# Peptides against a protein of PDB entry 2AUS, part 166

Target 1, 323 residues: chain A of PDB entry 2AUS
Amino acid sequence: ADIKREVIVKDDKAETNPKWGFPPDKRPIELHIQYGVINLDKPPGPTSHEVVAWIKRILNLEKAGHGGTLDPKVSGVLPVALERATRVVQALLPAGKEYVALMHLHGDVPEDKIRAVMKEFEGEIIQRPPLRSAVKRRLRTRKVYYIEILEIDGRDVLFRVGVEAGTYIRSLIHHIGLALGVGAHMAELRRTRSGPFKEDETLVTLHDLVDYYHFWKEDGIEEYIRKAIQPMEKAVEHLPKIWIKDSAVAAVAHGANLTVPGIVKLNAGIKKGDLVAIMTLKDELVALGKAMMSTQEMIERSKGIAVDVEKVFMPRDWYPKLW

## One batch from the design tools (peptide; made by RFdiffusion4, then SolubleMPNN)

Design b2_p21_4_s2 (from b2_p21_4, 11 letters changed)
Fold by OpenDDE base, seed 2:
Structure b2_p21_4_s2 (fold): chain B 323 residues (1-323), chain A 21 residues (1-21)
Amino acid sequence: as target 1 above (323 residues)
Amino acid sequence: SRAEMLEWGRRKRAEYLAALA
């Protein structure tokens, strides 16, 4: 998520009509909710599915979905996409995650040995999914991006860990305990990051959502519920982006593939097969799709299918048909 | 329904454009 992607401009004279679309910061409150994502602080106890069901009840919603399961006992960052934004969770499932974990050792180990062994678990690790996972229990590799030891108190080790999506921290701690020779278990786990969502001023509780919805419905105060819900565009910040002409927006919103002439600017480093976000010049999410060309091919070619459009988010009537 | 949501979206668009005018 923190990788700054270069922006390559193909058409520096491309303008956008201010009367078309709804920029993320200018949506009426009901439309903001329809295209919203909550950065939820999931409490320990309930399943991620139960929490989504509660949000739907609290906010009177027909649909919602979460950006990656947290176990019942795990707290912290759970992105919950609302209504028309529900399908944006597909962008968050493959995103990197960060956790703070408390590991309890089953014996005494010198601090220098703890630090040395935990450093060896940075990089590629072999994992088998737990029995309760929807994933087939085959051996697979996962990347540990970093391990930062925060505190060591006797047999308790508090650490921050950045990992590839679908890395099991419980299994990591078990393997660290085996490598230390004494065994270990996961005492506590909190997710501090899920792609672009982190612990910041946008993090809200279920209690906050109850209060903020009440202030809007009973008192007419929309400010709190507006701040508690992020625009769906937040959920694609970590993806490579392609910005398109106003004349191309309605076609893509109807499910047409993006062709090269529609591109105004794009991120560097797009590869064929990458998941990309198609954006307006007002940074509105039109669709998600699969890149059919690299960034270089999209620059050099004058024609062809640049993106196979998989999921449309924008309504068909936000931009006029200009074809 | 999807139809009701599309009609609601068109109405909210008209309201928003009227507030910018």
Scores: peptide ipSAE 0.000, ipTM 0.239, DockQ to the pose 0.010
Fold by OpenDDE base, seed 4:
Structure b2_p21_4_s2 (fold): chain B 323 residues (1-323), chain A 21 residues (1-21)
Amino acid sequence: as target 1 above (323 residues)
Amino acid sequence: SRAEMLEWGRRKRAEYLAALA
């Protein structure tokens, strides 16, 4: 998520009309909620689905979805996309995750050996999904991006871990325990990051949402609920982006595929088949789609389908039809 | 025993590493 992607400008003369669209910072509160994502601190106990149902009740919403399941006992960062933004969660499902985990060892191991063995689990690991997973129980490779040991107290090891989406920390801890020769289990787990969502000033509780909604509805104070909800554009910050001409926005908002002439600027390193965010020049999310070309092909070609549009978010009327 | 657990762990580590190869 923290990889700064280079921006390649294809059309340096492209301007945007300030009267068109609703930039993330200029949405009326009702529209902000319709295109919002909550960085929820999920409490331990409830399922991720129960928590989404509670948010829908608290905020009087028809639709919401979460950016990746946390087990009932697992707390921390759960992105919850609201209403018109609900399907933006598809951008968060493949995103990297960070956790803080407490591992309990089943025997005494010297600290130096713990540190050395845990370092060997950085990189590619083989995992088998647990029985309760909807994923086929085949062996699969997953990336462990980093392991940072925070504390070692006898048999208890507190560590931070960055992982590829769908890495099972419980399985990682089990394999670490095997490698140490004493066995281990996961005592506690908290998710501290899901793509662009982390433990920061945007992290809110269910109680915060209750209070902030009441302040808005009863007292007319929108500030708190506005700050508690992030724009849907936050949920795509980690994706490669393609910025398009104002003249192309309405067509894409109607579900047309993005063609090469509509591109103003784009991130480097897009590959064919990548999930990409199509943005306006005001950093508004128009759509998510599948790249049909690489970045290089989108630069070199004068025509063709650049992105197969899979999901439109922007309303059709925010930009005028110019075709 | 602790010795038997350590030996078991070494075997399981070897099995894990062999599955990564």
Scores: peptide ipSAE 0.015, ipTM 0.326, DockQ to the pose 0.024
Fold by OpenDDE base, seed 3:
Structure b2_p21_4_s2 (fold): chain B 323 residues (1-323), chain A 21 residues (1-21)
Amino acid sequence: as target 1 above (323 residues)
Amino acid sequence: SRAEMLEWGRRKRAEYLAALA
């Protein structure tokens, strides 16, 4: 999520009609909700699915989905995509995650040794998925981006950890405990980040959502519920982007693949097979798709399929058909 | 009820925060 991507301009003369589309900041409240993502502070106790079901009941929604399961006992950042945005959660599955964890050691270890050993777990680690995971129990490499020890109190170690998607913190703590020679277990876990979603002013509780929905429906005050819901475009901030001509938007919104002539600008470093976000020149999410070309190929070629469009989000009528 | 589910969630959050303190 923190990787700044260079933007390469392919067509510097491309303009956008201000009358077409609905930019994230200009959506009426009902439309904002239909294309929204909540940065939910998931409480401990309920499953991620139960919490999604509660949000649907709270906000009177037909559909919602979460941006990556938190265990029942785990609290913190759970992105919940609403209604027409529900499928945007697929962009959050591969996103890096941060946690704060409490590790309990099963024996006494000098603080200097704890610090030294935990530092060795930064980088590539080998993990086996837990039995409860739907993921096949094969050994796999995962990246630990950083470990920051926050506090050491005897046998209790509080630490922040940034990890590749699908890294199991429980397994990491188990291996740290083995390396320390005393064993360890995960006492507590909170997710503090999921891609672009973090603990910030956008983090809301189920209680906040109840109150904010009430203020809107009963008191006519939309400000709180508007702030509590992020535009779906937030959920793709960490992806490489391709910005397209107004003339290409309707075709992509109808499920047509993006062709090279439709590209106005794009991020550097796109590889064939990457998940990419197709955007309008007003930073509206049109679709997610698989890159069929590299950034360099999309610049150099005059024709061909640039993106295989997998998931359309934009309504078909926001931009006119120009074919 | 909706109210009972929310109260349950609030209680579970409070229990968790108390266990972290």
Scores: peptide ipSAE 0.011, ipTM 0.371, DockQ to the pose 0.055
Fold by OpenDDE base, seed 5:
Structure b2_p21_4_s2 (fold): chain B 323 residues (1-323), chain A 21 residues (1-21)
Amino acid sequence: as target 1 above (323 residues)
Amino acid sequence: SRAEMLEWGRRKRAEYLAALA
């Protein structure tokens, strides 16, 4: 998620009308909620689905979805997309994750050996999905981006780990235990990051949401609930972006594919087949789609389909039809 | 330890709550 992508400007004279759309920071509270994502601190105990059901009840919502399952015993960062933003969770599924894990070793191992062996698990690892996973139980590779040992206390190893989406930390710990020759199990796990969502000031509990919703509905104080909900655009910060002309926004909002003439600026390094976010010049999310061209092709070509639009988020009436 | 992990998590939460205040 922290990969800064260069922004290439194709049209430096393109302006946006300030009267059109609703920038993420300027949405009325009801609209902000409809296009919101909660950075939830999931408690240990409930399933991710139970927590989503609770949020829907607390906030009186019809729809919500989560950005990737946490096991019942696992706490921490669970992005929950609300109402019209519900479908943005598809952008979070492939996003990298960070965890803090407590590994318990089944025997005594010198600290130097623990450190050496855990470092060998940085990079590509082979995993088998758990029995209870809906994923086909085929061996698959996953990337471990980093392992940072925080503390070693005898047989207990506290570590931070950054991983590719769908890496099983329980399986990683099992393999580390095998490599150490003593065996190991996962004692505790907390997710500290899911793509752009991390442990920061935006992290809220179910209790916080109850209180903040009451402050809004009973006391008329919207500030707390406004801060507790992030704009849906937060959920796509880690994706490559394409910014489009005001004249192209309504067409894309109607489900038309993005054509090359509509592009104002774009991130470097887009490849054909990448999931991309189509943005307005006010950083509003219009749609998610599949890149049909590379960044280079989108720069060099004067025409053609740049993005196959898969999911529209923006209402059709936020921008005028200019065709 | 589990206790230290939980304490670390509680401390981090308290730091974030204090930064909101």
Scores: peptide ipSAE 0.012, ipTM 0.425, DockQ to the pose 0.086

Design b2_p21_4_s4 (from b2_p21_4, 12 letters changed)
Fold by OpenDDE base, seed 1:
Structure b2_p21_4_s4 (fold): chain B 323 residues (1-323), chain A 21 residues (1-21)
Amino acid sequence: as target 1 above (323 residues)
Amino acid sequence: SREADLEWGRRARAEYRARLA
């Protein structure tokens, strides 16, 4: 289970009006879709952009965006944010990733040496972005969080790897092959995690989406399409959160910065410059923003801008203006 | 931010260690 961030309560008497807003679990199906994210199992072959275009066509959507590009040949977890939730992908771009990779060695290497050398690649690595990347081809450091060898069959090494966003597994495998002295290449790659999205019961195919949309539109059965779409709040589970008073929600929904008096509770360990999710007391995502204070400063100070609001998601009318 | 990704990485390492235990 994801390590829960500590929650510090500033105002233990703060209540929320049940008539205001739309909690993630109580949204009508149309509204749920408007604020939805699909945990898509991307097939190998199509680009991430082609898959997003197909989802838009299948679900009759005007807008959608993906939570970090997968190469055409790469399958697995591709979060696709829908309609009004499209911009939530910005929370997923910097999120860590997990992959399962098949590495093929170009020579015979003892298993003990394979295990020893691969363990040395846990930590900071130097990478050069591939030519096809929109990123400048400068050397950069990336973190490998963990490597788990799943299977070794002669020259084939199946492994799980957790990495910093924008780590190139193909480049990692190339460097492992060099360190082993025989060379290696990436035979297969699947993404098994993108931040809070993983291979679980929420993972759906393009075929599932076709069927589930049909069941809704033709048969009037919304249950399947409702389960296939996660609330946008899922896409921010990995972020530090700040929960605000009902009286502050409408101001933030209008694009006002969050001030310290609006805070009811917050996660520990927020630093100045962190991306944070501003939430209602009903766990609705109001906005994403940049922390202008640490958690400690937000506790100790009575005034000031706590969060510079960058992206508003909540409609302006879900909560009343109380100013 | 780099810090948000570092924090995810710390959590992911802790989850990984908890799966190996």
Scores: peptide ipSAE 0.019, ipTM 0.468, DockQ to the pose 0.029
Fold by OpenDDE base, seed 5:
Structure b2_p21_4_s4 (fold): chain B 323 residues (1-323), chain A 21 residues (1-21)
Amino acid sequence: as target 1 above (323 residues)
Amino acid sequence: SREADLEWGRRARAEYRARLA
C-alpha cells in the first residue's frame, strides 16, 4: 500500500457545504468524462500519440494527453487525461514508473552472478538518453528504486523494475549485459505502473473503450464508460496535497495564489518548490501549484503565499465567491 | 516534480523491502 502521507490538520473546525462542487464520485457522466483519466492498456505497435488520437476519436473528445510516452513496441499502463483534465499529465510525467522486462543475454551466465550483478543496479545509475529522445543526449543520473528478478530461464531474465521517470529500461538492460560480460538486449517490455496508475481493475483497452462508449451512446448504459474513466483526482494521488476552505476555492479557481489562511489541512513533508495539489474538503482537485513554503512554514505562519498556482482545473462557478 | 518522484521511489523501495522481508 502506498505509504499514505501524514495529514496535518490546521483547522479542525472547517466544514464544507455539500451543495458546492462536484466530488469525484458524484459527477454526471459527461462531467466525469470532461475531468477524466483513462488507465489505458496501450497495445504494442502504435505510438502513444496515435493511441491518444484514437481515444479522442472513440470518445468524441477535443483534447487529450498522455502521462508519459511508451515506445511503440512497449505495452501497458498509459494514463490518458481527457478534455479539461488534459493538463493533469504534468503531475504524471515526473512520477515513478514500474516495468516488467524480459532481458535476453547474449551468452551463458550463472544464475548467482545474474542475481548479484542485477542487484548492483539498484540505486543511482548513469544513463545516456537514446538518439530518438526529445531530451538532450547528456549523461544523467537516474534512480532504480528496485529490481525484482521474477524468473531466470537460461539466457532469458524476466524482472520487475521500479524507476525514476525517464529511466530507459533498454539502456539499463544494455548496461546489465555489459556488467555480466556477455551483453544483453531488451526482448520485451511492459509498463505495469505510472505513478498512481497500475495494472488493476481500472486498466482498459482501446477495444473496451469502443464497446463502453457504444453501450453509453446507443444503449444508454453509462456504467461501463463511467468505470473505464477515473476522476482526474486519481492522477494527483501521489502528490502532496493541501486542502483548502470553501471560502478559498473560488479564488484559487480564478487563478489566485493560495494564501496560508485558506489552508485547512496539508500533507507533511512539503518542501518549497514541490508540485502540490490544491484540494477541496471533498477531495476535488482545484489546482496544481508550486509550494512557496514548507509544510512547517504553512503551519507556523499566519499569512503569506503558500502555493503559487500554476494550473487551475476546477471551473470558477463550482464554489461561490466568498471574498 | 522530481521530488514527488523521489518520494514515490522512497515509498516504492520501502514497500519492496517490506515484501522481501
Scores: peptide ipSAE 0.013, ipTM 0.418, DockQ to the pose 0.029
Fold by OpenDDE base, seed 2:
Formats: sequence, structure tokens, C-alpha cells
Structure b2_p21_4_s4 (fold): chain B 323 residues (1-323), chain A 21 residues (1-21)
Amino acid sequence: as target 1 above (323 residues)
Amino acid sequence: SREADLEWGRRARAEYRARLA
């Protein structure tokens, strides 16, 4: 299970009105889609942009965006945020990634040497972005969080790797091949995780989406399409959270900064400058913003701006204006 | 932010170690 962040309660008597808002699990199907994110199994072949365009056509959507590009040949976990949730992808771009990769060696290397050298690539590595990257080709550091060798079959090495966002696995494999002295290339790559999105029961194909949309529109069965779309709140599970009073929700939904008196509970370990999710007491995403205080400052202070609100998601009318 | 990714990476390493134990 994902390591849960500690939750510090500031107001243990704070209640929420059940008549206000739309909890993530209780949205009407149309509203659920408007605030949805698909955990898509991207097939190999198409670009991430082509896949997003197909989803928009399948589901009759005006807007959608993806949580981080996969190369055409790469399959697996591609979060696709829908309609009013489209901007939530900004929370997923900096999120860590996991991949399963098949590396092909260009010569014979003893298994013990393969294992020893691959272990040296855990930690900080220097990468040069590929030519096709929109990113300036400056040398940059990236973190490799872990490498797990799954199988070694002669010159073929199957491994799992957890990495910092924007780590290029193709470049990692190239450098491993150089360190082994024989050279190597990436034969296959699948992304198995993108922040909170992983290979689980929520992973769906493009074909699943076609069928599930048909069942809803032609047969009146909404269950499948409802299950295939996650609430946008899933896309912020990896962020530190601040939960606010009902009386503060409408102000934040209008783009006002969050002040300290509006806080009911918050995660430990928030630093000034962190991206945080502002939540209702019903776990609805109100907004994303930049922390202007640490967790400790938000506990100790009675007043001041806690969060600079950058992106509002909640409609202005879900909660009453209480100011 | 880089900090959010570093925190995810710390959790991911802990989850990885817990799967190997």
C-alpha cells in the first residue's frame, strides 16, 4: 500500500454539510466524466497525442490532456485527464515513474557483472535529453530510485526501474551498455506507474472505452464507463493535501488564496514552495496551489496566506458563499 | 515540482523494499 502521509488535525470539531458539493464517488455520470481521469493502457504504435485525440472522439469530449508523454513504441500507463479536469495533468508531470524494460546487450557478459554494474546506476545519474525532446539538450541530473532485475536470458535483461520524472530509460540502457563494455539498446519498454496511476483494476484500453461508451449511450448502462473513469482527485493522491472548512470552499473556488483560519487538517512535511492540493472535508479537489508556509507554520500561525491558489477545479456554485 | 517527485521517489523506494522483504 502507498505510504500514507501523516495527517495533522487543527480543528477536530469541523463538520461538513452533506448537501454541498459532489463527493468523488457520488457524481452523476456526466459530471463524473467532466471531472474524470482515465488510467489508459497506451498501445505501442501511436503517439500520446494521437491517443488523446482518439479518446476525445470516442467519448465526445471537447478537451483532454495526458499526464506525461510516452514515445510511440512505449506502452502502458498513460493518465488522460478529461474536460474540466484537463489541467490536473500538471500534478502528474513532475511525478515519479516506473517502467519495465527489456535491454539487449551487444555482447556476452557474466550475470554477476550485469547485476553489479546495474546496481551502480541506482541513485543520481547524468543524462543528455534525446534529439527529439522539446527540452534543451543540456546535461541534467536525474534520480534512479531503484533497479530490480527480473530476468537475465543470455544477452536479454528484463528489469523494473523507478525513476525521477523526465528520466530517459533509453539513455539509461545506453549508459549501462557502455559501462558493461559491450554496448546495449532498449528492445522494449512499458510504463507500469505514473505517480498514483499503476497497473491495477483501473487500467483500461481504447477498445474498453469504445465498448463502455456504447453500453452507456445505446443500452443505458453507465456502470462500465463510470468504472473506467477515475475521479480527478486520483490524480492528486501523491501530493500533500490541505483540507478546508466549508466556509472557505467558495472563496477558494472563486480564486481567493487560502488563509490559515480556513484549514481543518493538513499533511505533515509541507514546505514553502511545494505544490499542494486544497481539498474539502468530503475529499473533493478545490484547487492546486503553491504553499506559502510550512506545515509547522500553518499549525502555529493564526492568520496569513497558507496557499497561493494557482488552478481552480471546483465550480463556484458547489458551496455557498459564506462571506 | 522537483520536491514532489523526490518525495514520491522516497515512498516508491520504501514500497520497493517492502515488496522485497
Scores: peptide ipSAE 0.024, ipTM 0.487, DockQ to the pose 0.029
Fold by OpenDDE base, seed 3:
Structure b2_p21_4_s4 (fold): chain B 323 residues (1-323), chain A 21 residues (1-21)
Amino acid sequence: as target 1 above (323 residues)
Amino acid sequence: SREADLEWGRRARAEYRARLA
């Protein structure tokens, strides 16, 4: 089960006006799309950028962005944030990833040895980015969270792997092959998770999006396209959250920093410098920002800047100015 | 942030361990 963050209540008397804002489940279809994220099953072949361009054409959108590049040959979970939600992808870039990989060994290795060696790669590994990456080729540590061997068929090893963002599975497989003494290469790769987005009922193809858009535009049936698009709030589920008073929402929506008096409740374990999601009491995303205080400081202090607001998502008119 | 990543990774490991138990 997703480990829930502890929620600390600072103001237990804070209420929210039901007439203000647009909760994720109450957005009209056009507004839902404007603040949407697609959990796309990226096909093998196209670049992540080409797929985003196709989604923009299919759905008649001005802008969209993806939650972390998949190589052309790699399929699976590609979050695509739409229109006004486009910048929410920055919450997903750091998020951990899961993959299913097929590793081909260049020699015969006993199954017990394969299992033993692959288990040693759980934890911290040293990687060098590949030549084709836009990332500067510096040695860096990355975390392998888990390795689950699914199947071993002679020289072919199918495995699930959970990794820190920017871990190169191709490089991991190369190092496993070296440790086995025979060498190995990545035959196939699919991404099965990107933070809160996974292979589930929300995963949709480009073909599904074509059909669902036609059902809406030609037949007046919005249900399919509504289900195919997740609210932008889904893209921040993995972040620590701060929930704010209705009276603070409009100020934050105008780009003002969040001050301590505006906080109603917050997650435990926020540190200074953390990326946090600022939420309404209706679980609407107002903004992303950098924590300027710890959770403890936000509880103990009566004043000061709690969050440096970096990216506003909420329109300025959803909540009234109460200052 | 790197901290959000590390926490997601801690969660993912705990979820994974809970699936193996």
Scores: peptide ipSAE 0.020, ipTM 0.476, DockQ to the pose 0.028; fails the geometry check

